Peptides against a protein of PDB entry 6NYY. Designs and how they scored, part 48

Target 1, 212 residues: chain A of PDB entry 6NYY
Amino acid sequence: KHFEQAIERVIGGLEKKTQVLQPEEKKTVAYHEAGHAVAGWYLEHADPLLKVSIIPRGKGLGYAQYLPKEQYLYTKEQLLDRMCMTLGGRVSEEIFFGRITTGAQDDLRKVTQSAYAQIVQFGMNEKVGQISFDLPRQGDMVLEKPYSEATARLIDDEVRILINDAYKRTVALLTEKKADVEKVALLLLEKEVLDKNDMVELLGPRPFAEKS
Target 2, 212 residues: chain A of PDB entry 6NYY as posed
Amino acid sequence: KHFEQAIERVIGGLEKKTQVLQPEEKKTVAYHQAGHAVAGWYLEHADPLLKVSIIPRGKGLGYAQYLPKEQYLYTKEQLLDRMCMTLGGRVSEEIFFGRITTGAQDDLRKVTQSAYAQIVQFGMNEKVGQISFDLPRQGDMVLEKPYSEATARLIDDEVRILINDAYKRTVALLTEKKADVEKVALLLLEKEVLDKNDMVELLGPRPFAEKS

## One batch from the design tools (peptide; made by RFdiffusion4, then SolubleMPNN)

Design b2_p14_2_s3 (from b2_p14_2, 6 letters changed)
Fold by OpenDDE base, seed 1:
Structure b2_p14_2_s3 (fold): chain B 212 residues (1-212), chain A 14 residues (1-14)
Amino acid sequence: as target 1 above (212 residues)
Amino acid sequence: DRELELFEERLRKA
């Protein structure tokens, strides 16, 4: 408990008890975080959920904490499930509200980065092939691309395909589990913070054994 | 007991 709270403070910042979200914003955050939580619960290769919160911290309005696996090597399937979990918030908003908000900007950035990395760093796309190059970091001079404009267009197209596939998978999952997303969102609105035990009580045991 | 990683700071106020 104390160690977890210390890590939460270091990573998430101090709880801004002073930032009262408007009820509609708080509802949006709850369903957004519920989407992530439920997606992570039912995706085999997602990291196990430890905590989900709709209490604003720092500049964030909500967050989820996961138990990271000591894993340095990821399969394409694992990366896909991680992408789906990351899209869970956006997809939940679409399913429940029929609209999208700016709240998923960081999620979309992460998904986009992962998709590009899979295609251009890890060689995981058959059309692009076994290529690996470093993506320009923020502030790096745009070095000459080591590939043609045609290859650039191909990369962009394959990134979109990969993201769309992850999105469709997430839509299918959260549509199937729509009632579970609702349950989690409503409980978040009541408790503001949920842990693994709350999720087990609400949804039952996670269907995937925690690899020891 | 691995370090809790905050996976995402989400819904940043613009």
Scores: peptide ipSAE 0.019, ipTM 0.594, DockQ to the pose 0.062; fails the geometry check
Fold by OpenDDE base, seed 2:
Structure b2_p14_2_s3 (fold): chain B 212 residues (1-212), chain A 14 residues (1-14)
Amino acid sequence: as target 1 above (212 residues)
Amino acid sequence: DRELELFEERLRKA
């Protein structure tokens, strides 16, 4: 307990006990986090869920904690499932509320970064080809692009295709599992924090073998 | 003992 709390404090920051979310915001967060949690539960290459919380910590209004895999090499399939899991919150909001919020901005940024990395760093796109260019980090002056404007347009198009494909995959998954998302969201609203055992009790065992 | 990483600080206050 104390060790877990210490890790949570280091990683998530101090619980902002002072930020009382409005009931509707808390509901949105619950469904958002439930979307991530359920997507991660039913995606083979997603990291196993350890904890999901709608208690605000640091700058986040909610979070999910996953067991990281000590992996240095990722397949295209693994990266896709990770993108889908990252989109799970946004997709859940769309499915349940018919609206989107700003809460997914960081998720969209991560998905966008991953998509660009796959295409221009890892050479994972056939149309763009086996290229590897360093992406400018936030704050780096974009020096000369090592590719033509035509290639830049192609990259942008293929990034959009990849993100849209991940989005559609996530929509299909969470639509199929809509009842599970709702169950998780409702339980989050009740308990505020769920662990893996809560998820197993609610959804059954994760359908994919956890790599020990 | 795999270090628990917070995957994403989600829903940053806009």
Scores: peptide ipSAE 0.019, ipTM 0.593, DockQ to the pose 0.064
Fold by OpenDDE base, seed 4:
Parts: structure tokens; C-alpha cells; sequence
Structure b2_p14_2_s3 (fold): chain B 212 residues (1-212), chain A 14 residues (1-14)
């Protein structure tokens, strides 16, 4: 308990106990975080969930903690599942509320960054080919793109395809597991914080063996 | 003792 709290303080900072979410906002956060949690639970290459919380910390209204894998090399399949997990919050909001919020902005940024990296840095797209170039950093003068406008359009199109594929995969998964998302969201609204054991009690054991 | 990383601060207050 004390050690976990110490780690939580180091990672998340002090809980902003002062930020009171409105009930409807808290509900949105609960379903958003439940979407992430359930997506991560049922995606093989997602990192194992350790904790999910709807208690605001720092700038976040909710968060999930995962057991990081000591991994330096990622497959395309692993990156896809991570994208799907990252989209889980947004997709949950769509499924349950039929609306989107600004809460997924950081998730969309991460997914977008990952998609571009896969296509233009890691050479993981067949149409674009095995090319690798650095993405312009924020503030770098738009260096002349080392590729044509046609290639730029191709890259943009393939990025959108990849993101849309991840989105569709996530929609399919969370639609299938809609009842599980609901269970997690409702329990989050009651307990505000869930751990792995709570998830096991709700959903059963995670269907993928955790690499020891 | 794997360092628990906060993987995602989600739902940033814009």
C-alpha cells in the first residue's frame, strides 16, 4: 500500500482532490477509461492493465496504468493493438453516448503519431514502401520534403487508412464486449479506482498469458 | 519490481 502510493505520487503527482468533476463528466470519464481497460484486456499485444482510475491527476481526468514490457522491438501487430487500446476511450464514448468529446485529443495525437511513424519511419506500409525519414519536429522549419507532393498525399492517405482500420477493429471489439465495458464503467463510478483483481472479478482472467 | 509507468494520462482538461 505505501509503496504503491509512493509510486503513484512519483508518476501521477498529487491527486488534484480539488478538481470536482460534474456527474455527467465523471460518467463520460468512466466509460472512456472503461473502453481503454476493456480494449487492453482483450487485445493480445496490449500491455497488461494494472490500474484504472477516474480520479483526476495532474492534467488528466482519468488514467490507466499498465505493466510496461521490457521491449525494444515492436511488430506491426503489436503497434496496431496499442493503437486500438489507445482508441478504446473514444470508441467507448461513441458506442455509449453517440457523441465525441475533447477528452480523446491526446489519444488521437498518440495514434496519429504512431501511424505516421509506422509508415514513414519504420517502413511498415507496402504502398509507401520501405522508406524512412524523420518526421518534422514542432518548430523545425518545413524543410523541403524529401518526397513529391504525390508521395505526401499517398502517405496521408495510408495514415488515414491505418488509423481507420485500428478504429474499426476497436469498434468491433468493444461492440462485442459492450456489456463488459458497461460493467467496468459502472464499477469505476462506484469505486473510482480499479486494479487488475477487480478486472479479473468482473471479466474473468485475461485471455492472454502474461509473459513472466 | 518493474517501475509502474503511467502509460496514459487520459482526458486532459483542455
Amino acid sequence: as target 1 above (212 residues)
Amino acid sequence: DRELELFEERLRKA
Scores: peptide ipSAE 0.022, ipTM 0.600, DockQ to the pose 0.064
Fold by OpenDDE base, seed 3:
Structure b2_p14_2_s3 (fold): chain B 212 residues (1-212), chain A 14 residues (1-14)
Amino acid sequence: as target 1 above (212 residues)
Amino acid sequence: DRELELFEERLRKA
């Protein structure tokens, strides 16, 4: 109990008990987090869900916690599933509300960063080829890109294609699992916090064996 | 005791 609370304090900051979300915002957060949770549940290479919460912490309105796999190497398929999981919140909002919110800004940043890394750091795109260079770090002088403007445009196009493919995959998944997203969202609105056991009770066991 | 590096997806306030 004390150790979990200590980890939660370090990662989440003090629960600002003071910010009461309006019911409509709380509903949006619940469906957003349910989208992440359900996507992660049904994507083979997504990290296992530990906890999902709609209790605001610091600047976050909701969050999902995952147990990362002890691995140093990632496949293209693994990175795609992680992108899909990260898009799950935005996609859920689109499916249920027909609108998108600013809440997915950090998710989109992560997805964008992953897509660029796959193409320009890991050489995972056939059109761009097996290239590897460091992405500009925040604060580094605009190092001259070691490639032409034509290559820059190609990279940008292939990044967009990769993100769109991940988005479409996530839409297909969460549309298929729409009832499960609804169940998770409604239970979040009731309990505010769900753990892995709650998800198992609600959805059944995760269809992928967690490598212990 | 490996610090569980929890991957957190956060919905942020605008």
Scores: peptide ipSAE 0.098, ipTM 0.717, DockQ to the pose 0.063

Design b2_p14_2_s4 (from b2_p14_2, 6 letters changed)
Fold by OpenDDE base, seed 2:
Structure b2_p14_2_s4 (fold): chain B 212 residues (1-212), chain A 14 residues (1-14)
Amino acid sequence: as target 1 above (212 residues)
Amino acid sequence: DSELELFEERLQSA
């Protein structure tokens, strides 16, 4: 309990008990977080869900917490499922509201970073090939790219393709599981916080065995 | 004590 709270404080910040979201915003948050939770539940290579919350913390309006596997090597398939899980919030908003919000900014940043890393650091794209370049860090002077402008355009195109593929995969998944997303969202609106046990009670056991 | 690095997806306020 104390350890979990400490981790939550470090990662999420202190719960701002004072941020009163409008009912419509709270609904958006619930469906957004439900999208993450359900995507993670039904993606084989997604990390196990620990907790999902719509209680605002710091700058976060809601969050889904996952227990990552202790691994140092990631496959392309694992990275794709993680991208899909990360897109789950945005996709849920699109499916249920027909509109998107600014709430997915951090998610899109993570997805973008992952996509670029896959293509230009890990050599996971066939068109770009077996290349590995360091991505500019936040605040680093954009040094001259070690590749041509044609290669830069190719990279940008392939990044978009990868993200769009992940997005489409997530849309397909959450459309199939639309009723489950709604169940989770509605329960979040009632309880504000759900754990893994709540998810099991609501959706049944996760289809994929957790490697102990 | 491997600090379990929890991954959080967060919806952030604008």
Scores: peptide ipSAE 0.204, ipTM 0.754, DockQ to the pose 0.064
Fold by OpenDDE base, seed 5:
Structure b2_p14_2_s4 (fold): chain B 212 residues (1-212), chain A 14 residues (1-14)
Amino acid sequence: as target 1 above (212 residues)
Amino acid sequence: DSELELFEERLQSA
C-alpha cells in the first residue's frame, strides 16, 4: 500500500481533486481507461496491469498503470501488443460512443513514435529493410534525410500500415471483449480506482501466466 | 529502490 502510493505520487503527481468533470466526460474517461485495461489484460505480450483510475491527476483525466518487465530487448510482437494496449482507449471510445475525443492525443503520439522507431530504427519492416536512422528530435531542423524521397514515401506508407494494423487488432480484441470493457467501465464509474485484484474478480485471472 | 518504471497511459485534457 505505501509503496504503491509512493510510486503513484512520483508518476501521477497530485490528484487534481478540484477538476470536476461533467458526467458525460467522466463516462468517456471510464470507457477509455477500461479500453486500455482490458486490452492489456488480454494481450499476451502486454505488461501486467497494476491500477486503473478515472481520478484526474495533473493533466491526465484518467490513467492505466502497468508494471513493465525488466527487459532491454523488445520483440516486434511485444511492441505490437504495446501499441494495441495504447490504442485501447481510442478504440473503446469508438466502439461505445461512435465518436473520438482529443483524449487520445498522447496515446497516438506514443503509437506514432513506436511505429516510426520500429521501421526506421529497429529495422523491423521487411519493405523498408534493415536500416537504422536517428529520428529527428523535436526542434532539430533535419535539413537532409539520409534516404531518398522514395524511401521517405515508403516509410510513411509502412508507418500507416503498422498503426492501422495495430488499430484493427485492437478493434477486433475489444469488440470480442466488449462486455468486459463495459464491466470495467461501469465499475470504474462506481469505484473510480481499480487494482489488479478488482480486475481478477471482475474478469477472472489474466489468461497469461504471470512470470513470477 | 528499484525505480519501477511504471508505464502510464493517460487520457489528457485538451
Scores: peptide ipSAE 0.201, ipTM 0.756, DockQ to the pose 0.065
Fold by OpenDDE base, seed 1:
Structure b2_p14_2_s4 (fold): chain B 212 residues (1-212), chain A 14 residues (1-14)
Amino acid sequence: as target 1 above (212 residues)
Amino acid sequence: DSELELFEERLQSA
């Protein structure tokens, strides 16, 4: 309990109980977070959900927290499911509201970074091949890319393909589980915070054995 | 002391 609270404070900051969102914005947050939660619930290689909240913290209007497995190596399949989970909020907004918001900016940043890393650092793309280049760190002079402009275009194209594939996979999943997303969103609007037990009561046990 | 790095997805305000 105390350790989880400490980590929660470090990651999310202090809860801003005084920030009152408009009802429509609060609804958007609830469905966005429900998208993350449900995607993580039904993706085999996603990390298990710990907590989902629509109480604003710092710059965040809501959040879904996952307990990552202690692992040092990630498969391509694990990275894909993580991308899908990260896209769950944006996809939920599209499915339920037919519109997208700026709220997914951080999610899209994470997905973009993961996609580039898979292609140019981990050699996980067949067209680009078994290459590994360091991604420019923030503040490093944009040194000349160690590859041709043709390779740069290929990388950009394959990144877009990978992200689009993850997006389509997430759309298919959350469309299938649309009723579950709505159940979670409605319960979030009532309770503001859900834990793993609330999710089990609402959706049943997670269909994948938690590797203890 | 496994620093359980919690993964957090955040909906950010504009």
Scores: peptide ipSAE 0.189, ipTM 0.746, DockQ to the pose 0.063; fails the geometry check
Fold by OpenDDE base, seed 4:
Structure b2_p14_2_s4 (fold): chain B 212 residues (1-212), chain A 14 residues (1-14)
Amino acid sequence: as target 1 above (212 residues)
Amino acid sequence: DSELELFEERLQSA
């Protein structure tokens, strides 16, 4: 408990009790976070959910916290499920509201970074091939890309394909589990914070064994 | 003391 709170403070920052969201925004946050939570619940290679909250902290309006697996090697399938989990908020907004918000900016950044890393660093794309380039860090002089403009276009295309595939997978999942997303969202609006036990009570046991 | 690095997905304000 104290350790979790300490980690939560370090990662999430202090709860901004002063940020009062409008009811419609609070609803958007609840469904967004429910999307993350449910996606993580039903994706085999997603990390176990620890907590989901719609209480604003720092710059975050809501959050889902996961316990990452202690692993040094990631498969393409694991990275895909992580992308889907990360897209869960955006997808939930689309499914329930028919609109998207700016709230998913950080999620999209993470997904974009992951997609580029998979394609240009990890060699996980068949069309681009078994290549590995360092991604330019923000602020490094855009040194000449070590590849042609044609390769740049190919990379861009394959990144879009990968992200779109992850998005479609997430849409399919959360559409199938739409009732579960709604249950989680509604309970979030009531309790503001849910833990793993709340999720088990609401959805049943997670269908995948937690890799100890 | 394995610092359990928690992963957090956050909905960010604009």
Scores: peptide ipSAE 0.205, ipTM 0.753, DockQ to the pose 0.063; fails the geometry check

Design b2_p14_3_s1 (from b2_p14_3, 9 letters changed)
Fold by OpenDDE base, seed 5:
Structure b2_p14_3_s1 (fold): chain B 212 residues (1-212), chain A 14 residues (1-14)
Amino acid sequence: as target 1 above (212 residues)
Amino acid sequence: TAADEQLEELLERH
């Protein structure tokens, strides 16, 4: 309670309305954020949602706050659910508007980075195998790849497969939960900020037991 | 502030 209120005060105090969104953009953001929120709600290994907002802060048009788990080791299943949650915004835009926006650029970057890390750092892909390479950092002239061009093509293919599988999983989930995404989006347009209690009132208790 | 930066790290920008 006191810690959450302190975080809310600090978060609420940092509401520098730096950008005024047009009503149509605000609607897009509401459905985008609702997609993330609902995906995270119904994905077992997603972090519990604490707050979701469509009030622009800095460079972001929407924001969510999650309760992070103190976790150092991630399973493949956990990473997949995180990818699906991250794709939730893009998928929501597609489902509701039949169009995609540039709003998902950072999400796609995160998903891409996660997919590559799973395949080339964590050895989580059976076809690529038990390999671990450092990902080129932005600005590193990767002069020499520590693997063959055949392996490079395989990595690229398996990354695409993994992302597409996560995307399809997210489409299936948010299509099933389409009415829930709509409820969250509409309430976001009204309140601009939702907390966990608002989500429980809309959707019912999260189907995964909070490890108290 | 360092607290603001830590809070920003806890905020997922969507």
Scores: peptide ipSAE 0.135, ipTM 0.691, DockQ to the pose 0.072
Fold by OpenDDE base, seed 3:
Structure b2_p14_3_s1 (fold): chain B 212 residues (1-212), chain A 14 residues (1-14)
Amino acid sequence: as target 1 above (212 residues)
Amino acid sequence: TAADEQLEELLERH
């Protein structure tokens, strides 16, 4: 109750400043957010969805709230499922509209950063091997890469492979769950905001036990 | 507010 009211006050305060999306843009956002929500619902290592919204907030046209696990160590499998969830919006747009928008820019950035980190910071790629170096920060002079141009090409290729594998996994999942994505998108267009209970009513209980 | 900042940290905009 008090938490919901605080959220409603924050929402109601932001609603007065929100850009009115055109109906077609709002539809695109609804299917985009539904893609994230459904991907996260059916991916074991994705964080549990608490809330999803198509009400614009600041720079975001949609948003989701998750319950993060207090986790300091991530497996390759966990990072893959997180990548797939992050790709869910883009994949939903492709499946339902046969087109992609600029809406996934931040998602693609996150996925790209995760893929590079897995390969060059965490040593999670067998071809590149057990290497770890800092990714160039924006504005740092590209100091001489501690690796050859051949290694640079290998890294770039393996990053693309990893992202493409995550993308294909997400396409397979959301294609299988296409009707669920549509249910969530349609209900988002009606209610603008869904919670975990709305998702349970639509999709049934999340197939993964919440680790208490 | 600190509550708004915590809510923003938990909000994935996408």
Scores: peptide ipSAE 0.138, ipTM 0.688, DockQ to the pose 0.072
Fold by OpenDDE base, seed 4:
Structure b2_p14_3_s1 (fold): chain B 212 residues (1-212), chain A 14 residues (1-14)
Amino acid sequence: as target 1 above (212 residues)
Amino acid sequence: TAADEQLEELLERH
């Protein structure tokens, strides 16, 4: 209760800088956010969604609020489902509009960073092997990569494979759940903000037990 | 505020 009210006040304080979206942009954002929401709903290892909004805030045109998991260790399966959820917006745009927008730039950045981290930091790729290299930070002199150009190409190829696998998984899921994505998008266009209860009313109970 | 920063961390901007 007090935490939810504090969240609402902080959220409400940020609402004063609402960018007015054009109706077509607002529709795109609604379907984008619905893609994230539905992907997160039906992926076991995705974070449960608490709130979805198509009200622009700061640099985002939409946003989702998730319940923070006090989790320090992530499995490969968990990271994949998180990647799929992150791709949900882009995939929804493709399914419903047959076009892609720049709206997914931050999502693609997150997915790319996750894929590289899995392969070159966490050793989660069998072809690359049990290696761990620090990813160059923005502004670090790209010192000589501690691996050969052949290994660099292998990493790039395996990153693309991992992202494409996550993308295909998300396409399959949101194609199966296309009607649910549309229901969420339409309700977002009406209410601008949905909570977990709205999602339960639209989609039924989330098919996974909430990890307490 | 620290509460605003924690909330921003919980808000995945999509």
Scores: peptide ipSAE 0.091, ipTM 0.664, DockQ to the pose 0.075
Fold by OpenDDE base, seed 1:
Structure b2_p14_3_s1 (fold): chain B 212 residues (1-212), chain A 14 residues (1-14)
Amino acid sequence: as target 1 above (212 residues)
Amino acid sequence: TAADEQLEELLERH
């Protein structure tokens, strides 16, 4: 409890209890957060959910806290499931509202960064091959790319394919689990904060063994 | 710091 609250304060900042979302915005956030939570629940290689909240903190309108695995090495399959979990909010908004919001901007940035890293740092794409180069840091002069313009186009195309595959996988999952997303969203609107026990009561035990 | 990166991995603001 105290340690979790300390982590939440350091990462999330102070709860802005004074930031009252409009009811429609709060509903959008609840379904967005429910999308992340349910995607993470049913994806084997996603991190286990500890907490999900629609109480605004810092710059976020909602947040989820996961228990990270103490791992230094990630497989391509693990990175894909993490991308799908990150897309869960956007996909939930599409499924329930038929519209997209600016709320997924940070998620799309994370997914884009992961996709580029997989292709150009980790050599995880067969067409691009076993290449590894540093991604330009924010503020570094974009030095001449160490590859041709044809390779640049290939990288951009394969990034789009990877993101689109993750998106389609997330759409399929959350469409199958649509009723579970709605249960989580409705309970978020009531309680504002859910923990792992609330998720177990709603969805049953997570179908993947907790690697102790 | 590595601690800040681990902490950022714990809380996904979204």
Scores: peptide ipSAE 0.112, ipTM 0.681, DockQ to the pose 0.090; fails the geometry check

Design b2_p14_3_s2 (from b2_p14_3, 7 letters changed)
Fold by OpenDDE base, seed 5:
Structure b2_p14_3_s2 (fold): chain B 212 residues (1-212), chain A 14 residues (1-14)
Amino acid sequence: as target 1 above (212 residues)
Amino acid sequence: SAAEEQFEKLLEEH
């Protein structure tokens, strides 16, 4: 209770109440956020959803709050489910509107960064192998890559494969759960903010046991 | 604040 109230106060204080979205933009955000929320609900290794909102905050036109597990080690499967959840917004837009927007730019950036990290930092790709290189930071003139051009091409190809696989997995999931995405989106348009209880009322209990 | 930092870790902007 006190922690949740403190979080809500911090959330409410950071909400950009001044950004008036057009009704069509607000609808796009609702379906985008519903895509993230539903993907996270049905992905085992996604963090449990606490709150989802279509009130603009920070750089986003919506946001979600999760209860992350204290983890220092991530499996490939966990990282994949996180990628799928992150793609949920874009995929929802595609499924419901047949168009993509610029709204997913940050999501795509996160997914891209995760994919590269998996392949070139964590050694999680069999074709690239057990390698670990520091990713160039934005602004670092990477004058010399510590690998051949052939390896560079392989990395680029395997990154694309990984992202596309995550995308396809998300499309399959949200297509199966299309009615659930719509329920969440419609309720978001009505309430602007949903909590875990609203999600349970709409979708039933999350199918993965909350590790208490 | 530590609460704000914890909050930012829990919040994903979309």
Scores: peptide ipSAE 0.188, ipTM 0.724, DockQ to the pose 0.077
Fold by OpenDDE base, seed 4:
Structure b2_p14_3_s2 (fold): chain B 212 residues (1-212), chain A 14 residues (1-14)
Amino acid sequence: as target 1 above (212 residues)
Amino acid sequence: SAAEEQFEKLLEEH
């Protein structure tokens, strides 16, 4: 209770009340956020959604609050579901509008970073193999890559494959759940903010047990 | 605060 109220006050204080979205932009954000929310709802290894909002905050035009699992070790399957959840906004825009917007830039960055980390840091790709090297940080002198140009091409190809697989999985899921995405988006347009209970009322109980 | 830092970890902007 007191912690939730403190969180709500911190949330409400960081909301940029000054960004008035156009109605069409607000609609795009609602379907984008609904895509994330529904993907996260139906993906086993996604973090449980606590709140979703189409009120602009920080760098986003919408946001979601999740309850992360206290987890230090991630499987490839868990990372894939997280990638799919992150792609949920972009995929929703494609399904409902037949167009993509710049709104998914940060999502695509996160997905790209995750894909590279899986392949070049975690050794999770069979073709690239059990290798681990640090990704160059922005601003580090591009020291000579510790691998050949052929390996660079292989990495780039396998990153694209992994992202495309996550994208296709998300398209399949949100196409199956298209009516649920629309319900969430429409309710977001009415309420601007949904909580877990609103999601349960719309979609039913999340099909995965919350790992306590 | 520790609560703000925990909250920021729970918030995904997108």
Scores: peptide ipSAE 0.164, ipTM 0.711, DockQ to the pose 0.076
Fold by OpenDDE base, seed 3:
Formats: sequence, C-alpha cells, structure tokens
Structure b2_p14_3_s2 (fold): chain B 212 residues (1-212), chain A 14 residues (1-14)
Amino acid sequence: as target 1 above (212 residues)
Amino acid sequence: SAAEEQFEKLLEEH
C-alpha cells in the first residue's frame, strides 16, 4: 500500500497529463504494449513484468516496469529472449493492424545495438568468430575499422539474420498468443495501467517459476 | 530517493 502509493506519486508526477492521444493512437499503443507484455510473459529469459501502462511518460507513449534479475553474465539465449520481448510491440502492431508505426524506433534501436554487441563485442556469432571490438559511440569519428570491408559486410549480414530470427520467433509467439495480446490490449484500454495481478488474472500464472 | 532511482531503473519507456 504505502509503496504502491509512492510509486503512483512518482509515476503521476512524470505522467504527461497534457499529452492527449487520439483514440486510434491510444489503441495502437495498447496493442503495442500488450505485445511487449505478452512476449515477456511467455519468454523464459525475459524479465518479469510488474506493471504496464499506456499513459504517456517521458519519450514513450507507453511504458512497462520489470523486475530485472541482478545478472552480469548473459547467454545468447537470454539475449535472444530479451530481443524478442523488445520486438513484441512492433510485432503486435503488424499482427493486429497490418501496418507498422514509428513507435518502435527505440525498440529497433535497442535490438540493433544488442545484435551488434552480440556479434562484434561478445563473439557470439560463429561466422564472424571470436572477435571483440568497441562499437563506435555516437559522435566518435568512425576511425579505421579494425576489420576489412568484407568483414564489415559479414557483420551487417549476420546482424540482419539475428534480428530477423528474433523477429520471426516473436511473430510465431504472438501469433500463437494472439488472443492473450488482445485481452491485455483491451484491458489496457479500459484501465490504462495493469499490474502483475491483472496479468495473472488474464493469462494465468507466468509459466516460468520466478527463480527465487 | 534510492527507491525512486531503483524504480526508474526498472521502468522502460517503449
């Protein structure tokens, strides 16, 4: 109770009360957020959802709150599930509306960054091999890449493959769970904010035991 | 507060 009220005060203070979404935009956001929420619910290595909202905040038109595990080492499988969860919004828009919006820009950026990091920083791609290079920071002159143009092309191709594999996995999941995405989206349109208990009531308990 | 900072770290805008 007191903690929830403190959270509501912090959230309510950051909520852009002035940003009135049009009903169609609000619907798009609800299905987008439902896509993230449902993907995260059914992906083992996704962080557990605590809250999801379609109330505009900061730069987002919606937001979610997760309970991350204190983890410093990530497997390729864990990174893939995180990519799939991040793609959940875009995939939901495609499944329900047959169109994509600019709303997934930050998600695509995150997925792209993760894919490049996996391939060129973590050495997680067999074709590229056991390499580790610093990704150019925004504004650093891309000085001489420590690899050939042929290697650059290979990296770009393998990044696209990885993202496409994550995308296809997310499409398969959210297509299977399409009715669950719709339930969450409709309830978001009614309540604007859902918690973990609302998600359990809609979807049942998350199929992955919270590792204590 | 530490709780607010923790809360912000747990919040993803997307």
Scores: peptide ipSAE 0.188, ipTM 0.725, DockQ to the pose 0.073
Fold by OpenDDE base, seed 1:
Structure b2_p14_3_s2 (fold): chain B 212 residues (1-212), chain A 14 residues (1-14)
Amino acid sequence: as target 1 above (212 residues)
Amino acid sequence: SAAEEQFEKLLEEH
């Protein structure tokens, strides 16, 4: 209770109430956020949704709050479901509007970073093999890559395959759950902010047991 | 604060 109220005060204090989106932009954001929310609801290894909002905050035009598990180790399957949840906004825009926007830029960056990390840091790709090297940090001189140009091409190809597989999985999921995405988006347009209880009322209980 | 940093980890802007 007190921690949740402190969180809500921090959230409410950081909300850019002065940024008025155009109605069509607000609709795009609502369906984008609904895509994330519904993907996260039906993916076993996604973090459970606490709140979703179409009120602009920080760098986003919407946001979601999740309850992460205190987890230090991630499986390949867990990382895939997290990638699918992150792609949920872009996929929702494609399904409902037949167009893509710049709104998914940060999501695509996160997915790209995760895919590279899986392949070149965690050794999770069979073709590239059990390699681990640090990704260039922002501002580090691009040191010579510790691998051949042929290996660089292989890494880039396997990253695209992994992202495309996550994308296709997300398209399949949100196409199956299209009516649920629309319900969430329409309620977001009405209330601007949804909590876990609103999601349970719309979609029913999350199909995965909350690990208490 | 550690609470703010935990909160930032809970919040995905997108």
Scores: peptide ipSAE 0.155, ipTM 0.699, DockQ to the pose 0.080

